# Peptides against a protein of PDB entry 4N7V, part 66

Target 1, 222 residues: chain A of PDB entry 4N7V
Amino acid sequence: TLRSITSPLVAHRLKPIRQKTKKAVVSILDSEEVCVELVKEYASQEYVKEVLQISSDGNTITIYYPNGGRGFPLADRPPSPTDNISRYSFDNLPEKYWRKYQYASRFVQLVRSKSPKITYFTRYAKCILMENSPGADFEVWFYDGVKIHKTEDFIQVIEKTGKSYTLKSESEVNSLKEEIKMYMDHANEGHRICLALESIISEEERKTRSAPFFPIIIGRKP

## One batch from the design tools (peptide; made by RFdiffusion4, then SolubleMPNN)

Design b2_p16_4_s2 (from b2_p16_4, 6 letters changed)
Fold by OpenDDE base, seed 3:
Structure b2_p16_4_s2 (fold): chain B 222 residues (1-222), chain A 16 residues (1-16)
Amino acid sequence: as target 1 above (222 residues)
Amino acid sequence: DWLKKLEEELEKELEE
């Protein structure tokens, strides 16, 4: 099943973006829907042959073929759906479209990993918890130039000297120089606080049933 | 920079 290889994408709170690649254009619309335009080139002109429009919660996929499958010239926005529109739920999406859905999902995941959900200013650093899940990316920008980037899979450290390295195991983290451990400790504390705030704010958001509270900024730069 | 990386990753996903 599609669910066995990916979860429904989540594009809520993401800013509109349009990204062109060689074979496709992927967009997040103002509506927070995700659109994948499959592009073909004929006589030095690019045409959109197929469009997947995915709801903001990833659960509904609308597929259409512009100009009866002949294609529509690539423009600055997706072509409007016309006739011969197919609509699927996530669990009923035909297998032939799974790879294209995964493409959209990966794009959204990457955008989310670069989209601030919580910005927290400490005495020593700017901490940023991103929108991606599970295991949201967490970045710490120390005011003295040290940078730490935590992901689900690794921790990247950039020292004052510009030396950069990646840690992939607890053993490597434990082998850090004492000076770097201090930065790591601060980063971990900031991370804990951001996660706690996320939980509290999310709960209040649920109770209020109003406009999204995120993104949020806590504190200010010294 | 990150946009370029994103493009490269997305192209790989479509080629698979």
Scores: peptide ipSAE 0.037, ipTM 0.715, DockQ to the pose 0.102
Fold by OpenDDE base, seed 1:
Structure b2_p16_4_s2 (fold): chain B 222 residues (1-222), chain A 16 residues (1-16)
Amino acid sequence: as target 1 above (222 residues)
Amino acid sequence: DWLKKLEEELEKELEE
């Protein structure tokens, strides 16, 4: 099943973006829907031959073939659906479209990892919890130039000198220089606070059932 | 540039 290889993509709260690759253009629309335009080149002109339009919650996929399958010239936005529109639920998506859905999903996941959900200014740093899940990326930009980037898989440190290294185990973290440990301690505290705030705010969102509270900014740059 | 990396990763995903 498609569910065995990916979960429904979640594009909520993502800003519109359009990214062209060799074979496709992937977009997040103002509606927070995700579009994959499959592109072919003919006579030095690019044409959109197929479009997958995925709902913001990833559960509905609309597929159409522009201009009766002849293709439509690539433009600054996906072509509008005309004829021969197919609509699928996530669980009923034909296997031939799974790779294209996965393409969209990976795009959304990467965009989420770069999309601030919570920005928290401490005395020493700008902390940012991102939208991706599980294990949201967490970035700490210290005002003195040190940067720490935490992901589910690693911790990247950029020192004041520009020296950069990646830590993949607790042992490596424990082996850090004392001065770097201080930054790591602060980063961890900021991370804890952001996660706590995320939980509290999400609960309030659930209760109020109003417009999203995220993204949110806590504090000010000193 | 994360956008470039995104492009590369997406192309791989589509081709695989």
Scores: peptide ipSAE 0.039, ipTM 0.730, DockQ to the pose 0.101
Fold by OpenDDE base, seed 2:
Structure b2_p16_4_s2 (fold): chain B 222 residues (1-222), chain A 16 residues (1-16)
Amino acid sequence: as target 1 above (222 residues)
Amino acid sequence: DWLKKLEEELEKELEE
């Protein structure tokens, strides 16, 4: 099943974006829907031959073939769904479209990893918890130029000198020089606070059933 | 930089 390969994509709260590759254009629309435009070149002109439009919650996939399958000239936005429209649920998506759905899903995951959910200003740094899940990316930009980037898989450190390295285990973290440990301690505290706030705010959002609370900015740069 | 990574991953998913 498709579900055994990937979960439904989640594009809620993501800003509109359009990214062109050689074979496709992927977009997040103002509606938070995700579009994959399959592109073919003919006589030095690019045409959209197929479009997958995926709902913001990933559960509904609309597939259409512009201009009766002849293709529509590539533009600054996806062509409107007018002809040869098919609608599928996530669990009923034909296997021939699974790879294209995965393409959209990976794109959304990457965008989420770069989309701020919580921005928290401390005395020493700008902390940012991202939208991706599970294990959201966490970035700390110290005002003196040090940067720490935490992911589920690694921690990247950029020192004042521009020296960059990646830590993949607790032992490597423990072997850091004392100066860097101080930055790491601050980053970890900021991370803890952001996670705690995310939990509290998400619960309140659920209770109120109001417009989304995120993204949120807490504090200000000193 | 991250956009370039996106392009690389997207191309892999579309390669048959």
Scores: peptide ipSAE 0.040, ipTM 0.736, DockQ to the pose 0.094
Fold by OpenDDE base, seed 5:
Structure b2_p16_4_s2 (fold): chain B 222 residues (1-222), chain A 16 residues (1-16)
Amino acid sequence: as target 1 above (222 residues)
Amino acid sequence: DWLKKLEEELEKELEE
């Protein structure tokens, strides 16, 4: 099943973006839908031959072939669906589209990992909890130039000297210089606070069914 | 710029 290789993508609260590669253009729209445009070149012109439009919650996939499959000239936005539109649920998506969906999903996840959900200013750093899940990325930008980037898989440290290294285990974290451990301790505290706030705010969103509270900024740079 | 590079890597998923 598609579910065995990827989860439904989640594009809520993401800013619109359009990124072109050789064979595709991927977009997050103002509607928070995600579009994958498959591009073909003919006579030195680029045409959109196929479009996958995925709902913001990833559960609905609309597939269409612009201009009756003849293709539509590549523009600054996806072509509008006009004819021969197919609509699928996530669980009913034909296998031939699974790789394209997976591409969209991974792209969205990467964008989410760079999209602030909570920004928290401390006395010493700007802390940012990102939108990706599970295990959201967490970045700490210390005002003195030190940077810590935590992901589910690793911790990246950039020291004042510009030296950069990646930690993948607790033992490596424990082997850090004492001065770096101080930064790590501060980063961990900021992370804890952001996670706590995320939980509280998310629960309030659920209760009130109001407009999204995120992204949120707490405090300001000293 | 980083986003472009990441997308290019992901484009491998679109290859036949």
Scores: peptide ipSAE 0.038, ipTM 0.723, DockQ to the pose 0.094

Design b2_p16_4_s3 (from b2_p16_4, 5 letters changed)
Fold by OpenDDE base, seed 1:
Structure b2_p16_4_s3 (fold): chain B 222 residues (1-222), chain A 16 residues (1-16)
Amino acid sequence: as target 1 above (222 residues)
Amino acid sequence: DDLEKLEEELEKELEE
């Protein structure tokens, strides 16, 4: 099943973006829908032959073939749907479209990992919890130039000198210089606070049933 | 850098 290889993409709260590659153009629209335009070249002109339009929650996929399958010239936005439109749920998507869905999903996940959900200014650093899940990326930009980037898989450290390294185990974290441990301790505290705030705000958002509360900024840069 | 890496990976998947 498609579900066994990927979860429905989640494009909520993402800013519009359009990224062109050799084979496709992927877009997040103002509506937070995701479009994959499959591109073919003919006579030095690029044409959109197929479009997958995916809902913001990833559960509905609309597929159409511009100009009756003849293709529509590539433009600055996806072509409008034509008369021949197929609509599928995530669980009913034909297998031939699974790779294209995965393309969209991975793109969205990457964008989410770079999209601030919570920005928290401490006395020493700018902390940012990102939108991706599970295990959202967490970045700490210390005002003195040190940077710590935490992901589900690793911790990257950039020192004042520009020296960078990656930590993949607790043992490596424990072997850090004492000076770096102080930064790590602060980063961990900031991370804890951001996760706590995320939980509290998400609960209030659920209760209120209003417009999204995220992204938020807590504090100000000194 | 991450976007470029993803593009390479995703393009391969689209060709399959």
Scores: peptide ipSAE 0.034, ipTM 0.698, DockQ to the pose 0.090
Fold by OpenDDE base, seed 2:
Structure b2_p16_4_s3 (fold): chain B 222 residues (1-222), chain A 16 residues (1-16)
Amino acid sequence: as target 1 above (222 residues)
Amino acid sequence: DDLEKLEEELEKELEE
């Protein structure tokens, strides 16, 4: 099943973007829907032959073939749906479209990893919790030039000297120099606070059913 | 940079 290889994409709160590759254009629309336009070149002109339009929650996929499958010239936005429109739920998506859905999903996940959900200014650093899940990326930009980037898989450290290294285990973290441990401790505290706030704010958002609370900014740069 | 890497990977997936 598609669910066994990927989860429904989540494009909520993402800003509109349009990214062109050689064979496709992927877009996040103002509506927070995601479009994958499959592109073919003919006589030095690019045409959109197929479009997958995916809902912001990833659960609905609309597929159409512009101009009766002949293709529509590539433009600055997806072409309008044709008469032959197919609509699928995530669990009913035909296997032939799974790779294209995965393409959209991976793109959205990447965008999410670069989209601030919580920005928290401390006395010493700018901390940013990103939108991706599970295990959201967390970045700490110390005002003195030290940078720490935490992901689900690793921790990257950039020291004042420009020396950069990656930590992949707790043992490596424990072996850090005392000076670096101080930065790591601060980063971890900021991370804990952001996660706690995320939980609290998300719960309030659920209760109120109001407009989205995220992204948020806490504190000010000194 | 990360976007470019993803694009390369995704292009390969679309070609298959």
Scores: peptide ipSAE 0.035, ipTM 0.695, DockQ to the pose 0.092
Fold by OpenDDE base, seed 5:
Structure b2_p16_4_s3 (fold): chain B 222 residues (1-222), chain A 16 residues (1-16)
Amino acid sequence: as target 1 above (222 residues)
Amino acid sequence: DDLEKLEEELEKELEE
């Protein structure tokens, strides 16, 4: 099943973006829908031959072939779905489209990992909890130049000297220099606070059923 | 795989 490969993508609260490669263009639209345009080149002109348009919650996939499959000239946005349209639910998506959906999902997840959900200013740093899940990325930009980037898989440290390294185990974290441990402690505290706030705000958001509360900014740069 | 290559290219663009 498709679910065994990936979960439905979630593009809520993401800003519009359009990224082009040689063979495809992937976009997040103003509507928070995700589009994958498959591109082919003919006579030095690029054409969109296939489009997957995925709903913001990832559960609906609309597939169409512009201009009867002959392709539509590549533009600054996906071509409108006017003809030759198929609509699928996530669980009914034909297998031939699974890889393309997975690509869209990975792209969205990448964008989410770079999209601030909570920005928290402390006395010493700008802390940012990102939108990706599970295990959202957490970045700490210390005002003195130190940077800590936490992911589910690793912790990256950039020291004041510019020295950069990655920690992948608790043992490596425990082996840090004392001066770096101080930064790590502060980062961890900021992370804890952001996670706590995320939980509280999300619960209130659920209860009120109002417009999204995120992204939010807590405090200000001193 | 073409898709993997595409992902790599997109990742580079997003990191810039």
Scores: peptide ipSAE 0.033, ipTM 0.666, DockQ to the pose 0.172; fails the geometry check
Fold by OpenDDE base, seed 3:
Structure b2_p16_4_s3 (fold): chain B 222 residues (1-222), chain A 16 residues (1-16)
Amino acid sequence: as target 1 above (222 residues)
Amino acid sequence: DDLEKLEEELEKELEE
């Protein structure tokens, strides 16, 4: 099943973007829907032959073939759906479209990892919790030039000197110089606070069913 | 650009 290889993509709160490659154009629309345009070239002109339009929650996929499959000239936005439209739920998506869905999903996940959900200013640093999940990326920009980037897979450290290295195990973290450990401790505290706030705010959003509270900025740069 | 690299990799997968 599709669910065994990926979860429904989540494009909520993402800003619009349009990224063109040789064979595809991927877009996040103002509506937070995600579009994958499959591009073919004929006589030095690019045409959109197929479009997958995915809902912001990833659960609905609308597929259409512009001009009855002849294609529509590539423009600055996806072509409008025609009469030849198929609509699927995530669990009913035909297997032939699974790779294209994964393409969209991975793109969205990457965008999420670069999209601030919570920005938290401390006395020493700007902390940013990103939108991706599970294990959201967390960045700490210390005002003195040190940077720490935490992901689910690693921790990247950039020291004042510009020296950069990646930590992939607890043993490596424990072997850090005492000076760097102080930065790590602060980063971890900021991370804890952001996660706690995310939980509290998300619960309030659920209760009120109002407009999204995120992204949020907490505190001010000193 | 990380996005471009990802798309290129994914496009290769779509060609297979």
Scores: peptide ipSAE 0.037, ipTM 0.697, DockQ to the pose 0.088; fails the geometry check

Design b2_p16_4_s4 (from b2_p16_4 with E1S E5K K9E E12K)
Fold by OpenDDE base, seed 3:
Structure b2_p16_4_s4 (fold): chain B 222 residues (1-222), chain A 16 residues (1-16)
Amino acid sequence: as target 1 above (222 residues)
Amino acid sequence: SELEKLEEELEKELEE
């Protein structure tokens, strides 16, 4: 099943973007829907031959073939669906479209990893919790120049000198110099606070069912 | 960019 290889993509709260490559254009629309346009070139002109339009929650996929499959000239936005539109739920998506869905999903996940959900200013650093999940990226920009980037897979440290290295195990973290451990401790505290705030705010959003509270900024740069 | 690289890699995957 598709669910065994990926979860529904989540494009909520993402800003619009349009990225073109040789064979595809991926867009996040103002509606937070995601569009994958499959592009082919004929006589030095690019045409959109197929479009996957995915809902913001990833659960609905609309597929259409512009101009009866002949293709529509590539423009600055996806072509509008006309006739021969197929609509699928995530669990009913035909297997032939699974790779294209994964393509969209991975793109969205990358965008999410770079999209601030919570910005938290401490006395010493600017902390940013990103939108990706699970294990959201967390960045700490210390005002003195030290930078820490935490992901689900690693921790990257950039020291004042510009020296950069990646930590992939707890043993490596424990082997850090005492000076760097202090930065790590602060980063971890900021991370804890951001996660706590995320939980509380998300619960309030659920209760009120109002407009999204995120992204938010907590505190101000000193 | 990182996004472009990812898209290129994903496009290659789609060709297989």
Scores: peptide ipSAE 0.042, ipTM 0.739, DockQ to the pose 0.090; fails the geometry check
Fold by OpenDDE base, seed 1:
Structure b2_p16_4_s4 (fold): chain B 222 residues (1-222), chain A 16 residues (1-16)
Amino acid sequence: as target 1 above (222 residues)
Amino acid sequence: SELEKLEEELEKELEE
């Protein structure tokens, strides 16, 4: 099943973007829908032959073939759906579209990993919890130039000198120099606070049924 | 940008 290889993508709170690659254009619309335009070149002109439009919650996929499959000239936005439209739920998506959906999902996840959800200014650093899940990325930019980037899989450290290294186990973290441990301790504290705030704010957001509270900024720049 | 570079890598994965 599609669900066994990916979860429905979540594009909520993401800013609109349009990125062109060799054979596709992926967009997050102002509506927070995600569009994948499959591009083919013909007679020195690029045409959109197929479009996957995915709802912001990832559960509805609309597929259409512009101009009866003949293609529509590539423009600054996806072509409007015409008469050749198929609509699927996530669980009913034909297998032939699974890879394309996965592509969209991975792109959205990447964008989410670079999208601030909570920005927290401490005495020593700017901390940022990102939108991706599970295990949201967490970045700490110390004012003295040290940077720590935490992901679900690793921790990257950039020292004042510009020296960069990646830690992949607790043993490696424990073997850090004392000076670096101080930065790590502060980063971990900031991370804990951001996660706590995320939980509290998310609960209040659910209760109020109002506009999204995120992204938020806590504290002030020095 | 880093995002653009990673997007290109995703496209390569799709083509494989």
Scores: peptide ipSAE 0.038, ipTM 0.723, DockQ to the pose 0.167
Fold by OpenDDE base, seed 2:
Structure b2_p16_4_s4 (fold): chain B 222 residues (1-222), chain A 16 residues (1-16)
Amino acid sequence: as target 1 above (222 residues)
Amino acid sequence: SELEKLEEELEKELEE
C-alpha cells in the first residue's frame, strides 16, 4: 500500500513556493495545496503533461492531463484542469502515481524542515524548532558563532573556529569537551522548552478551533 | 541552495 511507503503529506502553514526542476515543477499554493507538474520539452518549449494536485492534508489527490494529454505550455502557475480529471483518496491512489506522490511528500517534508514553527530567543542563542515531523529539526544559533543543528538522525556542531562535526550516538555526545558540553546543555534546554510550548500551544489550538497560533516567536534577541 | 540540491535529488527518483 501507499501508506506502507509514506504518510500523507502535510502542507499546513507553509508559505507559497514554486520550484522548477528539469522535469517537474513543484508548488505550494496560497491554498496550501501542493501541485506537481510533470514537464516535457519539445522543440525548445516546455510543456506540462500531467498535474497532481494534492490537498493540504495530503488525503485527496486530483490528477489531470492538460490539453487532452498534449500538454500545456509551462507558465507561472499550474494549468487549469481539463478533460479526464480523476480524484482519489490517499488510500485509493493508483500505484502508477505512488512515486510522484512520494516525490511531493518528500519535497514538502524538506520545506517543513526549513520552516520555523517556534523561534525562541535566549540570553545566549536563537533557537528554532521546525515544522517537520516526526522529530522536528532544531537549530541553535549562539550569538558568539557556535551553531548546533539537531535532527532525528544526528547532531551537527559548528564551533567558533569553524570546525564542524556530526554526532550520531549518545556516546559521542558524552565524549564532547566540557566547553562544548555547555553549548549542548543550553541547546538541549532550549529544545525541551520549545517542545513543551509546542505541546501546550497545540492543545490550546485544538480547544479553541481558531486561527493557527504557529509560527510563533518567543523572547527577543538581547 | 540546499533546497535546490535536494530537489534535484528528488527529481532523479522520477526519472528512474
Scores: peptide ipSAE 0.039, ipTM 0.730, DockQ to the pose 0.163; fails the geometry check
Fold by OpenDDE base, seed 4:
Structure b2_p16_4_s4 (fold): chain B 222 residues (1-222), chain A 16 residues (1-16)
Amino acid sequence: as target 1 above (222 residues)
Amino acid sequence: SELEKLEEELEKELEE
């Protein structure tokens, strides 16, 4: 199943973006929908042959073929849907479209990993919890130049000297120099606080059913 | 960049 290889993408709160590659253009629209435009080159002109339009919650996929499959010239936005459109739920998406959905999903996840959800200024650092899930990226920019980037898979440390290294296990973290451990401790504390705040704020959002509270900035740069 | 790496990987997937 598609669900076995990916979850429905979530594009809520993401800013519009349009990214062109050789074979495709992926966009997050103002509506927070995600569009994958499959591009084919013909006579030195790029045409959009197929479009997957995915709802912001990832659960609905609309597929259409511009100009009856003849293609539409690539423009600054996806072509409008035609009369012959197919609409699928996530779980009913034909297998032939799974790779394309996965493409969109991975792109959205990448964007989310770079989209601040919570910005928290501490005495020593700017902490940022990102939108991606599970295991949101967490970045700590210390005012003295040290940077820590935590992902689900690794922790990257950039020291004042510019020396960079990646930690992939708890053992490696425990083997850090004492000086770096202090930064890591602070980063972990900031991370804990951001996660706690995320939980509390998300619960309030659920209760109030109001406009999104995120992104949020907490504190001020010293 | 991470985006470039992702794009390269995804393009390979789209070719299949």
Scores: peptide ipSAE 0.040, ipTM 0.731, DockQ to the pose 0.091; fails the geometry check

